# Designs tried in a protein design run: peptides against a protein of PDB entry 6B4E. Part 27

Target 1, 295 residues: chain A of PDB entry 6B4E
Amino acid sequence: TNFDKISKMFWHYKDKIAQIKQDIVLPIKKADVNVRNLLSRHKRKINPKFGQLTNSNQQLFKIQNELTQLINDTKGDSLAYHWILNFIAKAVVHQAETEVRVKPESALPLGKLTLYLLVQFPELQELFMARLVKKCPFVIGFTCEIDTEKGRQNMGWKRNNENKWEDNTSYDERMGGILSLFAIITRLQLPQEFITTTSHPFPIALSWHILARICNTPLNLITNTHFVILGSWWDAAAVQFLQAYGNQASKLLILIGEELTSRMAEKKYVGAARLRILLEAWQNNNMESFPEMSP

## One batch from the design tools (peptide; made by RFdiffusion4, then SolubleMPNN)

Design b1_p10_8_s4 (from b1_p10_8, 3 letters changed)
Fold by OpenDDE base, seed 2:
Structure b1_p10_8_s4 (fold): chain B 295 residues (1-295), chain A 10 residues (1-10)
Amino acid sequence: as target 1 above (295 residues)
Amino acid sequence: MPPPQAPPMP
């Protein structure tokens, strides 16, 4: 694991967030009134769509088509197009922070929708990844110290209006929700219409990078959150990960479930205890995946 | 102790 490379990637996306603000978000405020009105109408139509997802593929396809039309309506203006994609990127991550955190299986329809949009609108990819890394650096296996304000901010900790840090449970749950979504995206097959024409934008190899980078992280930087997000990843993607990489996947699952938990046993992390239970369930041939969506 | 070393990606 090259931690310098990971850090460079992390800061690349932090810079991208700043760029998005300067080049997309701020300029639109000075755009023509017709463009601003279009985007306001589209924002109002798009925002509720993510909460309308169910375990139904029919409902998914309906929402995909509706969003595709709404996004296409903005293509006549490059700034408007990028603005609406950035809005979508923010909305998807927000849905992971709020709904997926309490209902992890909701990551499946959300992930399918997101993957479709990422392929249909390639410009969404960098916007989405930048938002993910800002909110949950674990998606690229980045970890830093959290004993400083800057370190906490870099790791995606939030402050309330009173400048009080969020509690550990809230942080853990948010990180778990975001990582569940990303894990789902990495393990999904491309939609049938794209499978022969394009490569997967965020393939299962990115799940490998998450696990491997966490395993190679200095132990003094490992927290309960690392185990929580590994457990969230496990529920979301472990079955498909084993299918993709076979024996090599097994080695890595044992490494996180057995070795990493054992190395941190003195901390008595609740997340580590859960991950151990998931490992034991797998060893007993009882590894579960999220239910498939209905037709 | 050093962290557990992940195997190389296949």
Scores: peptide ipSAE 0.096, ipTM 0.848, DockQ to the pose 0.945
Fold by OpenDDE base, seed 1:
Structure b1_p10_8_s4 (fold): chain B 295 residues (1-295), chain A 10 residues (1-10)
Amino acid sequence: as target 1 above (295 residues)
Amino acid sequence: MPPPQAPPMP
């Protein structure tokens, strides 16, 4: 693991967020009133759709079609198109922070929708990844110290209006929600209409990078959150990860589930305890995946 | 102790 490269990637996406603000978000405020009105209407129509997802593929396809139409309506103006995609990127991540956080299984329909949009609208990919890395740097296996304000900010910690940091549980759950979504995306197959024509934008190899990079992270930087997000990843993708990489996947799962947890045992992290339970369930041939969606 | 080393990607 080359941590310098990971850091460079992290800062690249931080810079991308700044660029998005400068080149997309701010300019649209000065755009033609008709464009602003269009985007306002589209925003209002798009926002609720992520919450309308269910365990139904039929409902998923409906929402996919509706979003596709709404996004296509903006293609006549490049700035408007990029603005709506950036809005979608933000909305998807927000949905992960809120709904997936409390109901991890909801990552599956959300991930399917997101993957569809990422393939259908390739310009969404960088916008989405930038938002993910900003909110949850664990998605690229980035870790830094959190004993400084800047470190906490870099790791995606939020402050309230009273300048108080969010509690550890809130942070852990929020990171878990985002990571669950990303994990799902990495293990999903492309929709049938794209499988022969398009490469997967965020393939299962990115899950490998998450695990490997966390496993190789200096132990003094490992926190409860690392174990929480590994547990979230496990629920979301471990079955498919094993299918993809076989024995090498098994070795990596053992490293995170057994070795990493053991090395951090003195900390008594609740996330580590959960990850150990997941490991033991696997060892007992009881590894579970999220249920497949209904027709 | 050093962190556990991940295996190389297949």
Scores: peptide ipSAE 0.098, ipTM 0.849, DockQ to the pose 0.952; fails the geometry check
Fold by OpenDDE base, seed 5:
Structure b1_p10_8_s4 (fold): chain B 295 residues (1-295), chain A 10 residues (1-10)
Amino acid sequence: as target 1 above (295 residues)
Amino acid sequence: MPPPQAPPMP
């Protein structure tokens, strides 16, 4: 694991967030009133769509088509198009922070929708990844110390209006929700209409990187959150990960489930205890995945 | 103690 490369990637996306603000978000405020009105109407129509997802593929396809039309309506203005994609990137991550946080299996329909949009609108990919890395650096296996204010900010910790940090449970749950979404995206197959013409933008190899990078992280930087997000990843992708990489996947699952948890046993992390339960379930031939969606 | 070393990516 090259941690310098990971750090450079992290800061690249931090810079991208600043660039998005400067080149997309701020300029649109000065745009023509008709453009601003269009985007306001589209924002109001788009935002509810993520909450309308169910375990139904039929409902998913309906929402995909509706969003595709709404996004296409903005293509006549490049700034408007990029603004609406950035809005979608933010909205998807927000849905992971709120809904997936409390209902992890909701990551499956949200992930399918997101993957479709990422392929249909390639410009969404960098906008989405930048938002993911800002909110949850674990998606690229980045970790830093959280003993400083800057370290906490870099790791996606939020402050309230009184400048107090969010509670540990809230942070853990938000990180788990975002990571669940990303894990699902990495293990999904491309929709049939794209599989022959497009490469997967965030393939299962990125799940390998998450696990490997966390395993190789200095132990003094490992927190309960690392185990929480590993558990979230496990629920979302472990079955498909084993299918993809076979024996090598098995070795890595043992490393996170047994070896990493054992090395951190003195900390008595609740997330680590859950991860050991998941490992034991697998060892007893009882590894579960999220239920498949209905037709 | 060093962290557990992940195997190389396939």
Scores: peptide ipSAE 0.095, ipTM 0.849, DockQ to the pose 0.920; fails the geometry check
Fold by OpenDDE base, seed 4:
Structure b1_p10_8_s4 (fold): chain B 295 residues (1-295), chain A 10 residues (1-10)
Amino acid sequence: as target 1 above (295 residues)
Amino acid sequence: MPPPQAPPMP
């Protein structure tokens, strides 16, 4: 694990967020009134669709088609197109922070929708990744100290209006929700219509990077959150990860579930205890995945 | 103590 490269990647996406603000978000405020009105209408139509997802593939396909049409309506104006994609990136991550955190299995329909959009609209990929890294650096295996305000901000901690940090549970749940979504995306197959024409934008290899980078993180930087997000990842992707990498996957699962938890046992992290339970369930041939969606 | 060493990616 090259931590310098990970740090460079982290800061690249931080810079990308700043660039998005400068080149997309701010300029649209000065755009023609017709463009602004179009985007406002589209925003209102797009935003509720993420909450309309269910465990139904039929409903998913309906929403995919509706979103595709709405996004295509903006392609005649590059700024409008990028603005709507950035809005979607933000909305998807927000859905992970709010819904997936409390209902992890909802990551599956959301992940399928997101993957479809990422392939259908390639310009969404960088916008989405930048938003993910800003909100949850764990998606690229980045970790820094959280003993400083800047460190907490870098790790995606929020402050309330009273300048108080969010509670640990809220942070853990948000990170878990975002990571669940990302994990799902990495383990999903491309939609059939894209398999022969497009490579997976966020393949299962990125799950490998998450696990490996966390395992190689200095132990003094490992927190309960690391174990929480590993547990979230496990629920979302462990089965498919084992299918993808076989024995090497097993070694890495044992490494996070047994070795990393054992190294941190003195901390008595609740997330570590849960991860240990997941490991034991697997060892007893009781590894579970999210239920498949209905037709 | 050093962290666990992840295996190389396949």
Scores: peptide ipSAE 0.093, ipTM 0.848, DockQ to the pose 0.920

## One batch from the design tools (peptide; made by RFdiffusion4, then SolubleMPNN)

Design b1_p11_1_s1 (from b1_p11_1, 3 letters changed)
Fold by OpenDDE base, seed 2:
Structure b1_p11_1_s1 (fold): chain B 295 residues (1-295), chain A 11 residues (1-11)
Amino acid sequence: as target 1 above (295 residues)
Amino acid sequence: VLTPPSLEPSV
């Protein structure tokens, strides 16, 4: 693992966020009134749709079609198109921070929708990844110290209106929610209409990178959050990860479940204890996945 | 089984 390269990737996406603000978000405020009105209407129609997802594929396809139409309506203006995609990227991540956080299995329909949109609208990919890395740098296996204000900010910690940091539990749960979504996306197959013509934008290899990079992270930087997000990843993707990489996947699961937890045992992290339970369940041939969606 | 990326973990 080359952590210098990972750091460069992290800062690339941080710069991308700044660029998005400068080149997309701010300029639209000065755009033609008709464009601004269009985007305002579309925003109001799009925002509720992510919360309308269920375990139904029929409902998923309906929402996919509706979003596709709404996004296509903006293609006549490049700035409007990029603005609506950036809005969608933010909305999806927000849904992970709120809904997936409390109901991890909701990551499946959200992930399917997101993957569809990422393939249908390739310009969404960089916008979405930048938002993910900003909110949850664990998605690229980035870790830094959190003993400083800047370190906490880099790791996606939030402050409230009183300038107080969020509590550890809230942070852990938010990170778990976001990572669950990303994990699901990495392990999903492309929609049938794209599988023969398009490469997966965020393939299962990115799950490999997450696990490997965390395993290689200096132990003094490992926190309870690392184990929480590994547990979230496990629930979301471990079954499919094993299917993809076989024995090599098994080795990596043992590394995170046994070796990493053992090395950190003195810390008595609650997240580590849960990860041990997941490992033991797997060893007893009881590895579970989220239920498949209904027709 | 897919070929894993060339990234080796070392805990």
Scores: peptide ipSAE 0.033, ipTM 0.715, DockQ to the pose 0.951
Fold by OpenDDE base, seed 5:
Structure b1_p11_1_s1 (fold): chain B 295 residues (1-295), chain A 11 residues (1-11)
Amino acid sequence: as target 1 above (295 residues)
Amino acid sequence: VLTPPSLEPSV
């Protein structure tokens, strides 16, 4: 694993966030009043849509169509279009931090919606990835030391109004929620209308990268969070990952489930214990996936 | 002991 390349990728997306603020968010404040009013109305209509997702494909398709129309209404102004996509990117990640965090299976409808939008609106891809990396650098297998303020910030830790860091459980759950969403996206097939004409923007290979990069991470940087997000990934994508890569996938699952957990056994991480249970369930031919969505 | 996977998948 070339960690220098991963670091460069991490900082690329961190810089992209700053660029988005400068080139999209700030300029729109000075835009024509009609554009600002349009975006305000659209924001209000778009925001609740993510919470309206259910386990129903019918409901998903309805929301996809509604969002598509709302986004298309902004295409006449490039700045407005990019602004609304950036808003969507933020909203999707926020949904992962809040709802998926507590109900991991909700990643499936959210992931399907997100993947549809990523393909339908390609400009969303960089905006979304930048937001993901900023909030959860685990999505690209990036890890740094968290013994410094800057290190914690880089790893997506938040401070409250009293400058106190969030508790470990809150951080772990947020990271797990975001990673669950990303994992789902990587293992989903493209919608039928795109499968023959478009390449998958975030394919299953990116799940491979996450696992491989974590396995190659220096052990002194491995924390409970790494095991938590691996467990979240496992629930979200392990079945489909095995289908995609077969024996190669099996070896990698054993590496994370057995080898990595064993190397860190002295730490007695709760996340590692859960991952071990997932491994054992698989070994007993009891690997589970999220329930399929209804029609 | 399993050999660690490469950064890129083989297939």
Scores: peptide ipSAE 0.028, ipTM 0.666, DockQ to the pose 0.145
Fold by OpenDDE base, seed 3:
Structure b1_p11_1_s1 (fold): chain B 295 residues (1-295), chain A 11 residues (1-11)
Amino acid sequence: as target 1 above (295 residues)
Amino acid sequence: VLTPPSLEPSV
């Protein structure tokens, strides 16, 4: 693992967030009133759609079509188009932080919707990845120290209006929600309409990178959060990961479930205990995946 | 030190 390259990637996306603010978000505030009104209306229509997802593919397809139309309405203005995509990127991540956090299986319909949009609107890919890395650096296997304010900020910790850090449980659950979404995206097949014409924008190889990079992370930087997000990843993608890489996948699952947890046993991390339970379930031929969506 | 497989995925 080349940590210098990972760090460069992390800072690339941090810079991208700053660029998005300067080139997309701030300019829209000075745009024509008609454009601003259009985007305000579209924002109000788009935002509820993510909460309308269910375990129904029929409902998913309906929402996909509705969002496609709303996004297409902005294509005549490049700035408006990029603004609405950036809004969607933020909204999807927010949904992961809130709903997926408490209901991990909701990552499946959200991930399907997101993957569809990422393929249908390729400009969303960099916007979405930048937002993911900002909110949850674990998606690229980045880790830094969190004993400093800057370190915590880099790792996506939030402070409230009173400048108090969020509690550890809130952070862990929020990171788990975001990573669940990303894990789902990496293991989903492209929709049939794209499978022959488009490469997967965030393929299962990115899940490999997450696991391998965490395994290579210096042990002094490993926290309970690492185990929480590995557990979230496991629930979301372990079955499909094994299907994709076979014995090589098994090696990584053993490394995170057995070796990494054993190396950190003295810390008695709750997330590590859960990951051990998942490993044991797998060893007993009882690995579970999220249920498939209904027609 | 934990020694995982290569960072590059292999099938």
Scores: peptide ipSAE 0.025, ipTM 0.658, DockQ to the pose 0.118
Fold by OpenDDE base, seed 4:
Structure b1_p11_1_s1 (fold): chain B 295 residues (1-295), chain A 11 residues (1-11)
Amino acid sequence: as target 1 above (295 residues)
Amino acid sequence: VLTPPSLEPSV
């Protein structure tokens, strides 16, 4: 694991966020009134769609079609198109922070929708990844110290209006929600219409990177959150990860579930305890996955 | 430092 490269990737996406603000978000505020009105209407129509997802594939396809039409309506104006995609990227991550956080299995329909959009609209990929890394650096296996305000900010910690940090549980759950979504995306098959023509934008190999990078993270930087997000990843993707990489996957699952938890045993992290339970369940042939969606 | 498997995953 090259941590310098990971750090460079992290800062690349931080810079991308700044660039998005400068080149997309701010300019649209000065755009033609008709464009602003169009985007305002589209925003209002798009935003509810993520909450309309259910465990139904039929409902998913309906929403996919509706969003596709709404996004296509903006393609005639490059700035408007990128603005709406950036809005979608933000909305999807927000949904992970709120809904997936409390209902991890909701990551499946959200992930399917997101993957469809990422393939259908390739320009969404960079916008989405930038938002993910900003909110949850764990998606690329980035970790820094959280003993400083800047360190906490870099790791996606939020302060309230009273300048108080969010509580550890809130942070852990929020990171878990985002990571669950990303994990789901990495393990999903491309929609049938794209399998032969398009490469997966965020393939299962990115899950490998997350696990491997966390395993190689200096132990003094490992927190309860690392184990929480590993547990979230496990629930979301471990079954499919094993299917993809077989024995090599098994080795990596043992590394996170057994070795990493053992090395951190003195900390008595609740997240580590849960991860160990997941490992034991797997060893007992009781590994669980999210239920498949209904037709 | 934990050593990941030697074989890299294929995309």
Scores: peptide ipSAE 0.026, ipTM 0.659, DockQ to the pose 0.114

Design b1_p11_2_s1
Fold by OpenDDE base, seed 3:
Structure b1_p11_2_s1 (fold): chain B 295 residues (1-295), chain A 11 residues (1-11)
Amino acid sequence: as target 1 above (295 residues)
Amino acid sequence: MTIVPEEPPVL
């Protein structure tokens, strides 16, 4: 693993976030009142849609169609279109931080919706990745020290209104929620209407990158959060990962579940204990995946 | 620890 390349990728997306603010978010605040009112109305219609997802494919398709119409209504103005897509990117990540955090299986309908939108609106891809990397650098296998304020900020730690850091449990759960969503996206098949015309924008190879980069990370940088997000990834994608890469996938799952946890045993990380339980369940032929959605 | 290849096997 070339960690310098990963760092360059991380900073690329940090720069992209700054660019989005300058080129999309701030200009809209100064735009014509009619444009701002239109976008405000669309925002109010779009935002509830992510919370309306269920385990129903019928409900998913309904929401896909509604969002498609609302986004298409903005295509006549490039700035408005990019603003709506950036809003969606933020809203999806927020849903992962809140709902997926407490109900991991909700990542499946959210991931299906997100993948559909990423293919239907290709300009969403860079906006979404920038938001993901900002909020959860683990999605690209980036890790830095968290003993400094800047290190914590880079790793997506939040401060409250009193300038206090969030508690470790809150951070771990948020990272797990975001990573669950990303893992689901990487393991989903493209919708049938796109499978012959479009390549997958975030393929299963990106899951390999996450696992490989974490395994290659210096042990002094490994935290409980690394094990939490690996457990979240496991629940979301391990079955499909094994289907994709077979024996090589198995070796990597054993490496994270056994070797990495054993090397960090002195830390007594709760996330590591959970990952070992997942490994043991797999060894007992009881690897579970999220239930498929209903018709 | 075994160095894991950065890129996955070719599918």
Scores: peptide ipSAE 0.525, ipTM 0.941, DockQ to the pose 0.899
Fold by OpenDDE base, seed 5:
Order: C-alpha cells, then structure tokens, then sequence
Structure b1_p11_2_s1 (fold): chain B 295 residues (1-295), chain A 11 residues (1-11)
C-alpha cells in the first residue's frame, strides 16, 4: 500500500469540497431568481425522499423515478444541475449519518437508490466521493493521527458550538453508518437497465481496498473506530465479498477478524470484540447478510 | 502483520 498516494487522493477530495463551494454553492446565490426558486422547490421535494425509503423495491422504483424527474428538470442550466446533484450527495451522506447509523439494514435501499443515481447522473460520482471522503476517510482507507486538532478534523470528527469534540460513540456510529452505505454500494449489482452499457462506478474492488489498506495501516494509528467500521462493512458486504473473491476474500476476512484483532487485543476495543464475534459466526457457518428487499 | 496486496485479484 502506497499511503502517499492515498493521502494525495484524500486531499484531492478535500480540495474538491472547497471547489464545490466556490464554483457551485456560492455562484447559485447570484443566479437568476427563477433558477433559485426552482432549486428551492426541488430541494424541498427531494429532501424527504430519502426518508421515504422502505424495504420495498416498488417504493424504491417510485422514488428513483421521482428523483430522476426532479433532477432532469435542472439540466437546462449546468450550474443548477450541479447544485442539485451536490445537494443530493450531501443528503445521502446525511441519511447515512442519521438513519443508517441506528438501522444499518436501511443502507440497502439507500445504497440501491444512490447507485442508480450515480449511474443515471455520472456527474454525481465526484460530488458524492468528495462528500464521503470528507465525512468518512475510511471509505478510501485513509487514516491519520488524531492526537492533534487538525488530525481529528481530517478524520471527520465534529466539534460543537462550544468547540468540544463529539463523543467517541457518536463518531464511531456516524463512521459506521457512512461506511455501511459505501460497502452496500460496492457489493450491489448495477440495475438491469445499465448492466450491459455501464461499468460499476464504485465496484467491489473498493471494498478490497478498504480492508487491505486498514490491514496495512501502522498499528499505532489503529483505533476502535477501525474495528467498528470493519464490523459495519462485514454486516453490509462480507457475504458478497466472499462470493466475489472466494479464497482470497476468506484470507482477508481472517486477517481482519483474527490477526488484526489479536494484534490489538491489549487495547480491549469493543469494536474488535464485535468483529471477533462476526468471525466466529462465520466459522460456525452462520454468516448473515441484510435481508433482501421485498417486491 | 501480513502485507495485503493493494489491488484485488482479477475477477
């Protein structure tokens, strides 16, 4: 693993966030009043859609169609189009930080919706990745020290209005929620309408990168959060990961579940204990996936 | 710890 390249990728997306603000978010404030009114109406219609997802594919398809129409209404103005996609990218990640955080299985319908939108609107891909990396650098296997304020900020830690850091549990849960969504996206098949014409924008290979990069991370940088997000990834994608890579997947799951947890045993991380339980369940032929969605 | 290849096996 070349961690310098990963760092460059991390900073690329951090810089992209600044660029998005300068080139999309701020300019729209000076746009024509009709454009601003359109975007305000669309924002109000789009925002609740993510919370309307259920375990139903029928409901998913309905929401996909509604969002597609709303986004297409903005294509006549490039700035408006990019603004609405950036809004969607932010809203999806926010849904992961809130709903998926407390109900991990909700990542499945959210991931299906997100993957559809990423393929249908390719310009969403960079906007979404920038938001993901900013909020949860673990999605690209980036880790830095968190002993400094800047290090914590880089790893997506939030401060309140009193300049106090969020609680460890809150951070761990948010990271787990975001990573669950990303893991689901990487293991989903493309919708049938795209499978023959488009490559998967965030394929299962990106799950390999996450696991490999974490395994290769210097042990002094490994925290409870790493084990929490590995557990979240496991629930979301381990079954499909094994199907994709077979014996090589098995070796990597053993490395994270047994070797990495053993190397860090002295820390007594709660996330590591959970990951060990997941490994043991697999060893007992009881590896579970999220339930499939209903028709 | 075992160094894991950065790139996955070819599918």
Amino acid sequence: as target 1 above (295 residues)
Amino acid sequence: MTIVPEEPPVL
Scores: peptide ipSAE 0.524, ipTM 0.941, DockQ to the pose 0.894
Fold by OpenDDE base, seed 2:
Structure b1_p11_2_s1 (fold): chain B 295 residues (1-295), chain A 11 residues (1-11)
Amino acid sequence: as target 1 above (295 residues)
Amino acid sequence: MTIVPEEPPVL
């Protein structure tokens, strides 16, 4: 693992967030009143769509079509188009922080919707990835120390209105929710209409990067959160990961489930205990995946 | 700890 390369990638996306603010978010405030009114109406229509997802593919397709139309309505103005995509990127990540956090299986319909939009609107890819890395740098396998204020900020820790850090449980759960969504996206097949014409924008290889980079991280930087997000990843993608990489996947799952947990045993991390349970379930041929969606 | 290859095997 080249940690310098990972750090460069992390800072690239941090810079992208700053660029988005300067080039998209701030300029739209000075845009034509008709454009601002259009975007305000579209934002109000788009916001509830992510919460309207269910385990139904029919409902998914309906929402896909509705969002596609709403986004296409903005293409006549490049700034408006990029603004609505950035809004969607933020909304999807927010849904992961709130709903997926408490109901991990909801990542499946959300991930399917997100993957569709990422392929249908390629300009969403960089906007979405930048938001993911800002909120949950674990999605690219980035880790830094959290003993400093800057380190905590870089790792996506939030402060409340009283400038108090969020509690460890809240942070762990948010990171788990975001990582679950990303893991789902990486293990999904492209929609049938795109499979022959488009490459997957966030393929299963990115799941390999997450696991490999965490395994290669200096042990003094490993926290309970690392084990929590590995457990979230496992529930979301382990079955499909094994299908993709076979014996090599198996070796890596054993490495995170057994070796990494054993090396950190003195810390008695709750997340590590859960990951050990997931490993044991797999060893007993009881590896579970999220249920497939209904027609 | 075992160093894991950065890149996955080719599918």
Scores: peptide ipSAE 0.526, ipTM 0.941, DockQ to the pose 0.884
Fold by OpenDDE base, seed 4:
Structure b1_p11_2_s1 (fold): chain B 295 residues (1-295), chain A 11 residues (1-11)
Amino acid sequence: as target 1 above (295 residues)
Amino acid sequence: MTIVPEEPPVL
């Protein structure tokens, strides 16, 4: 693992967030009133759609169509189009931070919706990835120290209005929610209409990167959060990951579940204990996946 | 600890 390369990727996306603010978000505030009104109406229609997802594919397809229409309505103005896509990127990640955090299986419909939008609107890909990396650097296997304020900020820690850091449990759960969404996206097949014409924008290889990079991370940087997000990844993608890479996947799952947990045993991380339970369940032929969506 | 290859195996 080249950690310098990963660091460069991290900062690339951090810079992209700053660029998005300067070139998309701020300019829209000064745009024509008709454009601002259009976008205000669209954001109000778009925002609730993510919470309307269920375990129903029928409901998913309805929402996909509604969002597609709403996004297409903005294509006549490039700035408006990019603004609405950036809004969607933010809304999807926010849904992961809130709903997926408490109901991990909700990552499946959200991931299907997101993957559809990423393929249908390719300009969403960089906007979404930038948002993901800002909020949860674990999605690219980036880790830094959290002994400094800057380190915590880089790792996506939040402060409240009183400048107090979020508690460890809140951070862990929020990272787990975001990572679950990303993991789901990486293991989903493209929608049937795209499978022959488009490459997967965030393929299963990115799940390999997450696991490999975490395994290769200096142990002094490994925290409970690493194990929490690995557990979240496991629930979301381990079955499909094994299907994709077979014996090599098995070796990597053993490395994270057995070797990495053993190396950190003295820390008594709760996330590590959970990951060990997941490994043992797999060894007992009891690996579970999220339930498939209904028709 | 075993160093994991950065890239997945070729399928």
Scores: peptide ipSAE 0.529, ipTM 0.941, DockQ to the pose 0.914

